# Ledger of designs, part 287: peptides against a protein of PDB entry 6DSZ

Target 1, 361 residues: chain A of PDB entry 6DSZ
Amino acid sequence: NYVVTAQKPTAVNGCVTGHFTSAEDLNLLIAKNTRLEIYVVTAEGLRPVKEVGMYGKIAVMELFRPKGESKDLLFILTAKYNACILEYKQSGESIDIITRAHGNVQDRIGRPSETGIIGIIDPECRMIGLRLYDGLFKVIPLDRDNKELKAFNIRLEELHVIDVKFLYGCQAPTICFVYQDPQGRHVKTYEVSLREKEFNKGPWKQENVEAEASMVIAVPEPFGGAIIIGQESITYHNGDKYLAIAPPIIKQSTIVCHNRVDPNGSRYLLGDMEGRLFMLLLEKEEQMDGTVTLKDLRVELLGETSIAECLTYLDNGVVFVGSRLGDSQLVKLNVDSNEQGSYVVAMETFTNLGPIVDMCV

## One batch from the design tools (peptide; made by RFdiffusion4, then SolubleMPNN)

Design b2_p26_3_s2 (from b2_p26_3, 12 letters changed)
Fold by OpenDDE base, seed 4:
Structure b2_p26_3_s2 (fold): chain B 361 residues (1-361), chain A 26 residues (1-26)
Amino acid sequence: as target 1 above (361 residues)
Amino acid sequence: DEERERLKEALRELEESVKNPKLVLP
């Protein structure tokens, strides 16, 4: 009996940065199929702390910090609809990953969305939202004492949601989403009522966005609102201000991932299907009343990396490029471009040995 | 190029905005 030691998955399908191990530690968490890898970011590089096997492929991985928590908690949803909230605990040398809550959020009725699973967390940690099925938005209320993740569905009139995020700075949990109907793609917002288990009218909408609008980025305060990324355009809307750019450079390849660089949402990394890395810049204008408004949007080509499935900014211009199709990388963003005009330098490369084809024998 | 200078400024700010120098990758 040759125990074929199942090769550890190397393809990255998600990554997130936060403070999971402690309030002070900067962590990089990497999802590789069923495997979660936890690193501490150090001056010497990535220090591995723990690996966790999950029951099923990780489909959603998000860090969040409920009020009164000293460090981030981790929400995971698997492709089999197993949800959990994980906490890191360390006592001396003993490391434990504790399941604070778990549940299965699968519905007996519903068409799984062809665009896959979307999981989002309200910035104020009031709820988790899940787009699992067409025409449904699943809500998991976040309660500190609840060991069982209970969910309910809200019916969406919009059957074909492309992407969805929770907005920042909203009194009630508010989602912003791109959807498609026979007339094209549109952006809409809804307030989510936990009490009534329904949607209320959101603060704004934008009909007839770009036909290939594919991603929503929720922008933190002071700007608020959302960025909508398409094939040809990037737009900002916050209910009061609208701004659109159409940089020719983004037409060459579809933007497929993004990551916020700074807490105030002034800078984002964008990755496309060709492995090009961009910086999206939000220029501020301070008004005389102290209000901050968006002055301009800019996209700048930084350089080329592996094709990113996910991006996460660490610190000091260091970016983790999680790749499913190629080697994952740690890259450095430099102030000065090289001779080729690139601001990107590969620091470390993590060999991708390809997908483990589960041969169902 | 004004655009290039703005990018350079943005990148410089990343280096300057180091939150924890002990956790900064080289």
Scores: peptide ipSAE 0.336, ipTM 0.828, DockQ to the pose 0.716
Fold by OpenDDE base, seed 5:
Structure b2_p26_3_s2 (fold): chain B 361 residues (1-361), chain A 26 residues (1-26)
Amino acid sequence: as target 1 above (361 residues)
Amino acid sequence: DEERERLKEALRELEESVKNPKLVLP
């Protein structure tokens, strides 16, 4: 009997940083196919706390903190449309992952979107939004007392959504999305009415964005609005202000992931398909009335890493580079460049053994 | 040179904004 010890998956398909184990702990959560790994970030590196097996491939993994919660909760959606909200609970040495809520959000009718599953959480924790199927936006209202995740669909007129996010600072939950039609790619916003279960007109739209616009980044206050990332351009829009840059350096490879570095959205990390790591900087202008407006956008090359599937800033210039195609890394951002002009130093590398082909014998 | 200095400043701010000094990975 060859007990083939099933090798644990090593390819990373998602990562998030937050305060999951406690209000004070900084956690790194890593999704590796069906496995969730929970770490505490320490001076000595990543301390493993718990591993959790999920009933399917993790497709969405997001931390969120509802009002009145002392620590973050974890939303997971699997590729089989199993949704759950998880809480970490420790009692002495006993560690439990509690399911606060669960549900299956699969629809019997709908075409699964070719761009895959998108899951987003309203910054004010009013709802979860899911783009699972073309022409549908699924809403899960967040209710603290409900152990059953109930969802409803709102019809999207825009059939080909590329990416979607909830905006910050909106009275009602508001989505911003890139979509494609026969005329090109566009950005639109909708307010989501939980009461009426419909979309209302959003605060702004931008028609005819770059043809390869692929990502939406929701920008926190005071800026608000969204960043749209394309192949050749990066644009900002908040309804009142529009800015666009076309740095030649981003044309060389497609940006595939991003992560916010600071809470105010002044800096972002960007990773491309060649493993280049960039910093996107939002330059501020203080107005005479004390309002802060966006002055300019800048993109700076930091260096090279493994090809990132996901990025997450930890602290102290340390970044986790989650890789599906290569080894995942902890990297340090240095103030001074090395001899090659790189600001990135690999601190730790996590070997990726590739996809475990379950050879069903 | 000016772009490089802005990047350095941005990176310096990351080091200064350390919330958990114990997270100084070696």
Scores: peptide ipSAE 0.328, ipTM 0.828, DockQ to the pose 0.753
Fold by OpenDDE base, seed 2:
Structure b2_p26_3_s2 (fold): chain B 361 residues (1-361), chain A 26 residues (1-26)
Amino acid sequence: as target 1 above (361 residues)
Amino acid sequence: DEERERLKEALRELEESVKNPKLVLP
């Protein structure tokens, strides 16, 4: 009887940084298939705190902080459409992950989207949005006292949503999304009415974006708006300002992930399919009236890492590179480049043993 | 040169923006 010790999954399919264990702790949460790993970021490195087995592959993992919560809560959606909101509680040496709310959000009718599950949280924690099926946007209202996650669908006229985010600074929850139709790819916004359970017209739209526009980044205030990343271009739009750049360097490989470096949205990390790490920079222009506008966008090559499935900035120029195809890494961003012109130094590497091929013999 | 200096400044700001010095990874 060979007890095949089921090797723990090593491939990373998601990561997030926040304050999950306490208000003061900086946490790195890593999704590895059905496993959630929780770390505290310390001066000595990553300290493991807890591992949690999930009932299914983690498809969405997002931290959020509702009003009145001292620390972040964790939203998880599995590939089997099991949704939960988790809270970390520690009492002495006892560590418990508490389910604050749960539900199954699967629909009996609907075509699962080919681009997979998208889950987003309103920055003001009014709702969770889910793109699970073509032509549907699922809304989970966030209620503090609700232990049962209930959802409703809003019909999307746009059948082929590529990516979607909630915008910042909106009176009503507002989504911004890239979609494809026979004429190409476009960006549109909708306000989400919880009361009426419908979409209202959003503040802006941009028709005929780049044909390979693949990602939406919601930009915090003071800039607001969104960044749209394509194969050849990066564009910014906030309803009043439009700016596009086409850095030749991004044409070489598709940008596949991003992460915001700072709360003001002035800097982002971008990772491509070749493991190149970029900094996206938003240059500020202060107007005479005290308003802040976007002056320019810049993309700078930092260096090379493992091919990122996900990126998360920790602190002090330290980045976690979550990799599905290669080894995950902790990397340091240095002010000065090395002899090869790289600003990236690997601090720690986490071996990826690859997919456990269940050789059912 | 200007692009490189802007990158350096952006990277310098990361070092200066340390929120919790006790959590500074080596």
Scores: peptide ipSAE 0.353, ipTM 0.834, DockQ to the pose 0.737
Fold by OpenDDE base, seed 3:
Structure b2_p26_3_s2 (fold): chain B 361 residues (1-361), chain A 26 residues (1-26)
Amino acid sequence: as target 1 above (361 residues)
Amino acid sequence: DEERERLKEALRELEESVKNPKLVLP
């Protein structure tokens, strides 16, 4: 009996960094179809800790830390709409991944959105938001004692949501989203009422953004607000301040992923369809009253990597480049450019043996 | 180039902002 060892998936479709194994450990979590890989970032490199099989392709993977938790919890949603919250527990040498909560969030009625599944977590951990179907926003309230993930739907008037995030620094959970209508693409905000299970008017909107606006980045305090990434432009809005840049370099290829480098939201990594890696820089201006405002946005080319499906900054200028189409990489950002003007050096390459096409059996 | 110097400063800050030296990749 030749046990054909099923080839492990190598194509990366998601990655996140946080403190999942402990408060002190820096972890890299990698989604490879139905497989979750958990690493500890060490001085010697990535140390594998655990692999977890999921009940379906991982569609959403987000770390979050509820108030009073010592370490991050992991939210996973599969393409089959199985949701779970996972916790890492270690007792001596015994390592367990515990399901704290689970649920199926599939609706019997609804058109699956063409832009796929979007899952977001409120920065204050009040709720999870899901865009699964056109014209619906699903809310999962986060309750510590609830082992069953219960969800409800709020109707969205905007049928064609492109991307959505929760904003930072909001008294109530507030979403910011790009949507398309017959007049073009727009940005809107809504407050989410858990009590009334409805949307309230958000703090701001921006009509007629760039036609190819595709991504929303929620910016932490002190800046707050959101960055909207397009094909030709990058815009910032927080209700009080609007700023737009149109660096020619981003027109050459579509930006497809982003990751925040620092907790204050001053820097982001951007990856495009050509494997170019950029730094987005938020320049601060300190006002006389001590308030910090956005002075300017800048985009700088760092270098070239594998085509990123996802990016995550680790520490010390080290970035994990998760690739679906090519080899994943650990890269180092150097202060000095090489002879080709690149600030990127590949440290390690992880061979991609090709996309495991989920044969829907 | 002022842009290059700003990028260099941003990259230098990453090297200086090491949170856990024991977990820093070489």
Scores: peptide ipSAE 0.395, ipTM 0.861, DockQ to the pose 0.694

Design b2_p26_3_s3 (from b2_p26_3, 12 letters changed)
Fold by OpenDDE base, seed 2:
Order: structure tokens, then C-alpha cells, then sequence
Structure b2_p26_3_s3 (fold): chain B 361 residues (1-361), chain A 26 residues (1-26)
């Protein structure tokens, strides 16, 4: 009797930080294929709280806090298009993960996008947006009492969306996306009308961005707007201001993930395909009228880590590096560099045993 | 370099912003 102990997945394919277990707890949530691991961030490190088996590979995992919720809810979308909103409940020692809402958002007709599933949540929690298929943007309205996640599609004229985010500080839910057409890559914005179930013209667009523009970062207020990350350049646009940098150091390897360090969007972590960790810095300029504008963008090399699939800043300069290809890490960002000029110190390493080859026996 | 000074300033600000650290790894 070979008890093939089904080895638990160790490769990380997503991570998020927020307040899921309580309003006060800082949590790290890690997606490992079909497994969700929930940790509490403590002074001593990561304390495991719960493991949740999902009925499919986790493709999207996002925390959000609707108006009137005391803690974050978790949106999960699986690779089989099963969507759910999860709530953490604890009663004494009993821990329950409650499904607040669920639904299947698969379309009968559509070409699955080559760049995979993108799921985003409006910062004001008005809707979830999904790019599942070329030429379609799926919207899930967020209603408090709806146990069934109902979605509708809006047609996108732009067939090849590379990345998409909701912008901050918009009266209506507004998406910003990079798309490709025969003329190159471009950035466009659309307002999403829940009422009319259509796109309206967004506040701005930028034609002919870098050919390898691959990521959109929505920047919170007071800056607003978006950062567009390419192979050779990083650009900022908010409708009024445009800035671009082309730091030679980012050209060496493709940036593949990012995470906001602080709520004001002044600093971001960037990870590349070589495991280099960068800090993206937004320099502020205070205008005479008290408005804050972006003065400049900077990218600085922090050090090297495992190749990040996902990054999340925790607390006290500690970053979780979720790796699919290597060992995941907790790393500390130091104020001073070491002898090698690195600001990164590995604190903990989580062994990745590689992809579970499902040997179908 | 000016770039490193700005990074170190940003890192300093990051650490100073932590009033009640949830994670204190040695």
C-alpha cells in the first residue's frame, strides 16, 4: 500500500495582504494552485491560521472591503471560471470560511485570452471586472445581499488587452488598460456604466506607448492616474501629467510583478525575471494651491530574491516574495546596504518542491 | 550617488512610518 501522500503544492501563484481574519489582523494569503493558505503576520513571523482547498486552480485572488464591512472579503476566481466571495468567521477556536456569494462566470462563446485571466476590483467596491476573453470585459456588480454572482459582458473594441486596472478617484468606475493593435501598444481608459451596461469615454488615452508595455499600476490619490511598465520604460499618466523614465537597469530583465508599499502610492516594489527586486519611487511636488503632483519617477535596485511570481509588502520593511520557480521568501528591506550593495536580507525561505506533476495513475 | 541617497531616504521613511509593527523579524 503505497500511501502516495499527495504532496501539498509549494509553488506560489498569487499572494495578497490585508485584513481578512479581523479588522486588526494583518494577513498574508497565499495561493498555491488549488490551495489557499491564510497567515497572520505577527512579531515572530507568519502564523498559519487556516488552509482552504479550492475546487480549482486559483487564477484571481483579491481582497476588498465593501462599505459597511469591518474586515476585508476575499474574491477568488478559479481557472474554471468559478467565482466566489469568501468571508472569514471565527467563533472561539472554530474557524469557518463562509461563501458570501458564488457563481460561474464562464461564457459559452469567446476566445480565452492568451495572456490569461485578469481580475480587478474597483477601489470603491462598485464592481469586479474580468478580462477572460478577447473583446469582452465582464462585470460583476457588487451588491451586499446578492448570494449569486451575476455578471454581464461589455464589448471591448480593443481585442488584445495586455493588462487592465481600475483607477482611483473616479466618479464612475474607470478602467485603464494597455492594448495592442497593428499600430503598436496603447493605453486607453473607459468609464463603466453599471446602469447602461456599457463603456463611456474615459478621461484620457495615450497612443503609441512602448511596444512591450505589459503592466498597469493604478495610483491612488493624491496622484491618481496610472503607471505603465514596459521593458525599457516606465511611464506615468493621469490625464494632466505625463512622465516617462527609461532606466537602463530595467532593460536587462522583464519586470513581471509589482506591489504597492504604502497607501499613498509613493513607493512600489518591482520584481523581474532574474529575481531582482526594485523600488519604484514617486517624487512629490506640492503646488502653491496645495495640490500634490508627480515630480519624477525613479527606479532603484534593492537586491536579489527568488524569482517573484507575486510580491506583497507586509510590515516593518518585510516583503513576502511568492515564487513559482524558486523558493518563496520573507525578505527584510534594510535602510543601509550590505557589503555587496544589497538592501535585501532573506529572513525565511519556504522550499518549493516544484510543480506537482499530476502523475495520472 | 544621489539615487542611492534617495533610496535610503525612502527606506528610512518606510521604517519610520511603522508605529506599531506587526512583524518584527530580527
Amino acid sequence: as target 1 above (361 residues)
Amino acid sequence: SESRERLEEALKELHESVKNPKLVLP
Scores: peptide ipSAE 0.441, ipTM 0.886, DockQ to the pose 0.923; fails the geometry check
Fold by OpenDDE base, seed 5:
Structure b2_p26_3_s3 (fold): chain B 361 residues (1-361), chain A 26 residues (1-26)
Amino acid sequence: as target 1 above (361 residues)
Amino acid sequence: SESRERLEEALKELHESVKNPKLVLP
């Protein structure tokens, strides 16, 4: 019996940065199929802390900090609809990953969405939202004392949701989503009532966005609102202000991932299908009343990396490029461009050995 | 170009806004 030591998965399908091990530590968490790798980001690079096996392919991985938690908690949803909230606990040299809550959120009835699983967390940690099935939005209320993740569904009239996020700065949890109907793609908002278990009318909508609008970015305060990324255009809307740009450079390849650099949402990283890395810049305008409004949007090419499945800004211009198709990378953003006009330098490369073909012999 | 200058300014701000000095990757 050749115990073919099943090669560990190397393809990255998700990454997130936060303070999971402690309030002070900066962590990089990497999802590789069924495996969660936890690193501490140090001056010497990525220090491995723990590897966790999950009971299924990781489909959603998000850090969040409920009110009164000293460090981030981790929400994971698997492709088998197993949900859990994890906490890192260290006692001396003993490292444990504690399951605070778990549940299976699979429905007996529903059409799994063709665009896969979307999981989002309200910025105020009131709920988790899940788009698992067409025409349904699943809500998991976040309660500290609840060891069992209970969920309920709200019916969406919009059957073909492309992407969805929770907005910032909303009195009630508010989702913003791109959806497709026979007339094209549109953006809509809904408030989520936990009490009534229904949607209320959201603050704004934008009908007839770009036909290939594929991603929603929720923008933090003071700007608020959302960025909608398409094939040809990037748009901003917050209910009061609309702004659109159509930089020719983004037409060459589809933007497939994004990550916020600044807590205030002034800068984002964008990755496309050719491995190009961009900076999206939100320019401020200070009004006489002290309000900050969005003046302009800009997209700038930083350079090339591996084709990103996910991006996460660490600190000090360091970015982790999680790749499914190629090698993952730790890259540095430089202030000055090289001779080729690139601001990107690869610091470390993590070999991707490709999909583990489980040759079931 | 004005565009490059703004990018370089933004990149400079990233290096100045180091929250975790332990992340000074050389």
Scores: peptide ipSAE 0.436, ipTM 0.877, DockQ to the pose 0.764
Fold by OpenDDE base, seed 3:
Structure b2_p26_3_s3 (fold): chain B 361 residues (1-361), chain A 26 residues (1-26)
Amino acid sequence: as target 1 above (361 residues)
Amino acid sequence: SESRERLEEALKELHESVKNPKLVLP
């Protein structure tokens, strides 16, 4: 009996950086279909620590740190709506991935959204939000003592949500989302009441954004608010300030992924469908009262990489480029450009053997 | 250009802010 060792998946469909193995370790977590790969970022490169098989294709993978946890926990949602919260535990040489909580969050009734599964975590770790079905926002309250992930639905009036995030610096958990109606695309905010299990009016809205507005980035304090990325424009709104740019360079190819570089949200990486890597820069202005406001937005071309499905900044100008269509890469951002004007150098390339056709078992 | 200078400054900050770089690939 030749056990055909099934080739491991190589196409990357998600990546996250954080402190999962310990408080001190910097980890890269990579989702490859049903597989989770865990690396420690070291001076010598990526050290593999563990590979974990999941009960389905990973659709959402997010690190979060509840108050009083020394390290990050991992939320995973599969395409089959299996949710879990994972913890890394090491005792000597023994490595365990512990399921702290799990649940199935599938609804019997609902139209699966055309934009797929969206999962988000409140920055204050009060809840997980899920957009799974049109006209519904699912909430999973985060409770430390609960091993069963229980969810409830809140009805959304907006049936066609494109993207959604939790905002930073909000007294109540607040979502910001792009949605489409017959009049175009719009941005709206809602506060989420865990107690009443309803939406309250959010702090702001922006009607009639760009027709191809596709992504929301929640911006940390001191700026707060959100960035909305379209095909032709990038806009910022925080309730008090609005700013829009339309750099011609982004019109050439659709931005498909982003990652925050700085904890304060001053810089982001953007990847487009042609494998171009950009830096989005938020320029600050300090007011006389000591408040920090957004002065300007800038987009600068860094160089070219594999077509990113996901991006994550590691450390020391190193970026992991997770690719589904091409080879994944570790790239270095240099201070000086090369002769071609690129700031990007490939350090390591991870061969993609192609899509593993999900054999629906 | 001013844009290039700002980018290079931003990139410089990424390298200088790292007191104990976890990833120093040669």
Scores: peptide ipSAE 0.366, ipTM 0.828, DockQ to the pose 0.876
Fold by OpenDDE base, seed 4:
Structure b2_p26_3_s3 (fold): chain B 361 residues (1-361), chain A 26 residues (1-26)
Amino acid sequence: as target 1 above (361 residues)
Amino acid sequence: SESRERLEEALKELHESVKNPKLVLP
């Protein structure tokens, strides 16, 4: 009986930072296939707290804080469409990960989207949105008392959604998405009515964006709106203001991940397919009336890392680079560049032993 | 370059904004 000790997965397919273990703790959560790793960010580095086995590959992992929760809850969706909301509980030395709610959100009918699973949470925690199938947007209403995650579908006329996010500062939950049709790629917004279970017209749209527009970043207040990342351009739109930049440096490789550095959305990290790490900067202009407007967008090369599947800013210029193809890293952003012009220093490297090939013998 | 100066300012602000850094990794 060869006990094939199943090698622990090392490839990172998701990461998130928040306050999961307590209101005061800063946590790094890492998804490695079916495994969730929970760390506390400390002065000495990452302290492992718990590892959790999930029933399936983690496809979505998002922290959110419903009104009246003291700490973040964790939403997980697996590639088999098992959804759960997890809570961390500690009583003395006893650590429990509690399932607050669960459900299967698989549809009997639908074409799984070729671009994979997208899961998003409304910033006001009114709902979870899921793009699982072409032409459908699945909504999970967030209710505190519901242990069973119930979902409904809204028909989406736009069959080829590239990316979708919930916007900030909207009276109703509002999605912003990039979609493709025969005429090209476009950005559209919809309000989501929980009551009527339908889409209403959103605040704005932008037709004929860059052909390779691939990512939507929802920008917090005071700016609001969204950033659209393409191959050649980065654009901002909030329904009133539009800005576009086309920095030549981003043309070299496709941006594949992003992470917000500042709570107010003034800075973002961007990672590309070559492992280049960028800072996206939103320059503020304060108007005489106290309104903050976006003056300019800038992209600056920080340096090179492992090819990021996901990025998350931790604290004090430290970034976790979650890599699927290479070693994951903790990197430090320095104020001064080195001799090579890099602001990035690798602090710790986490060896990726490659994909666990489940050889079904 | 003006670009580098703005990046360095942004990075400086990033470090200065951390009054109580939870991660003090040298």
Scores: peptide ipSAE 0.381, ipTM 0.845, DockQ to the pose 0.890

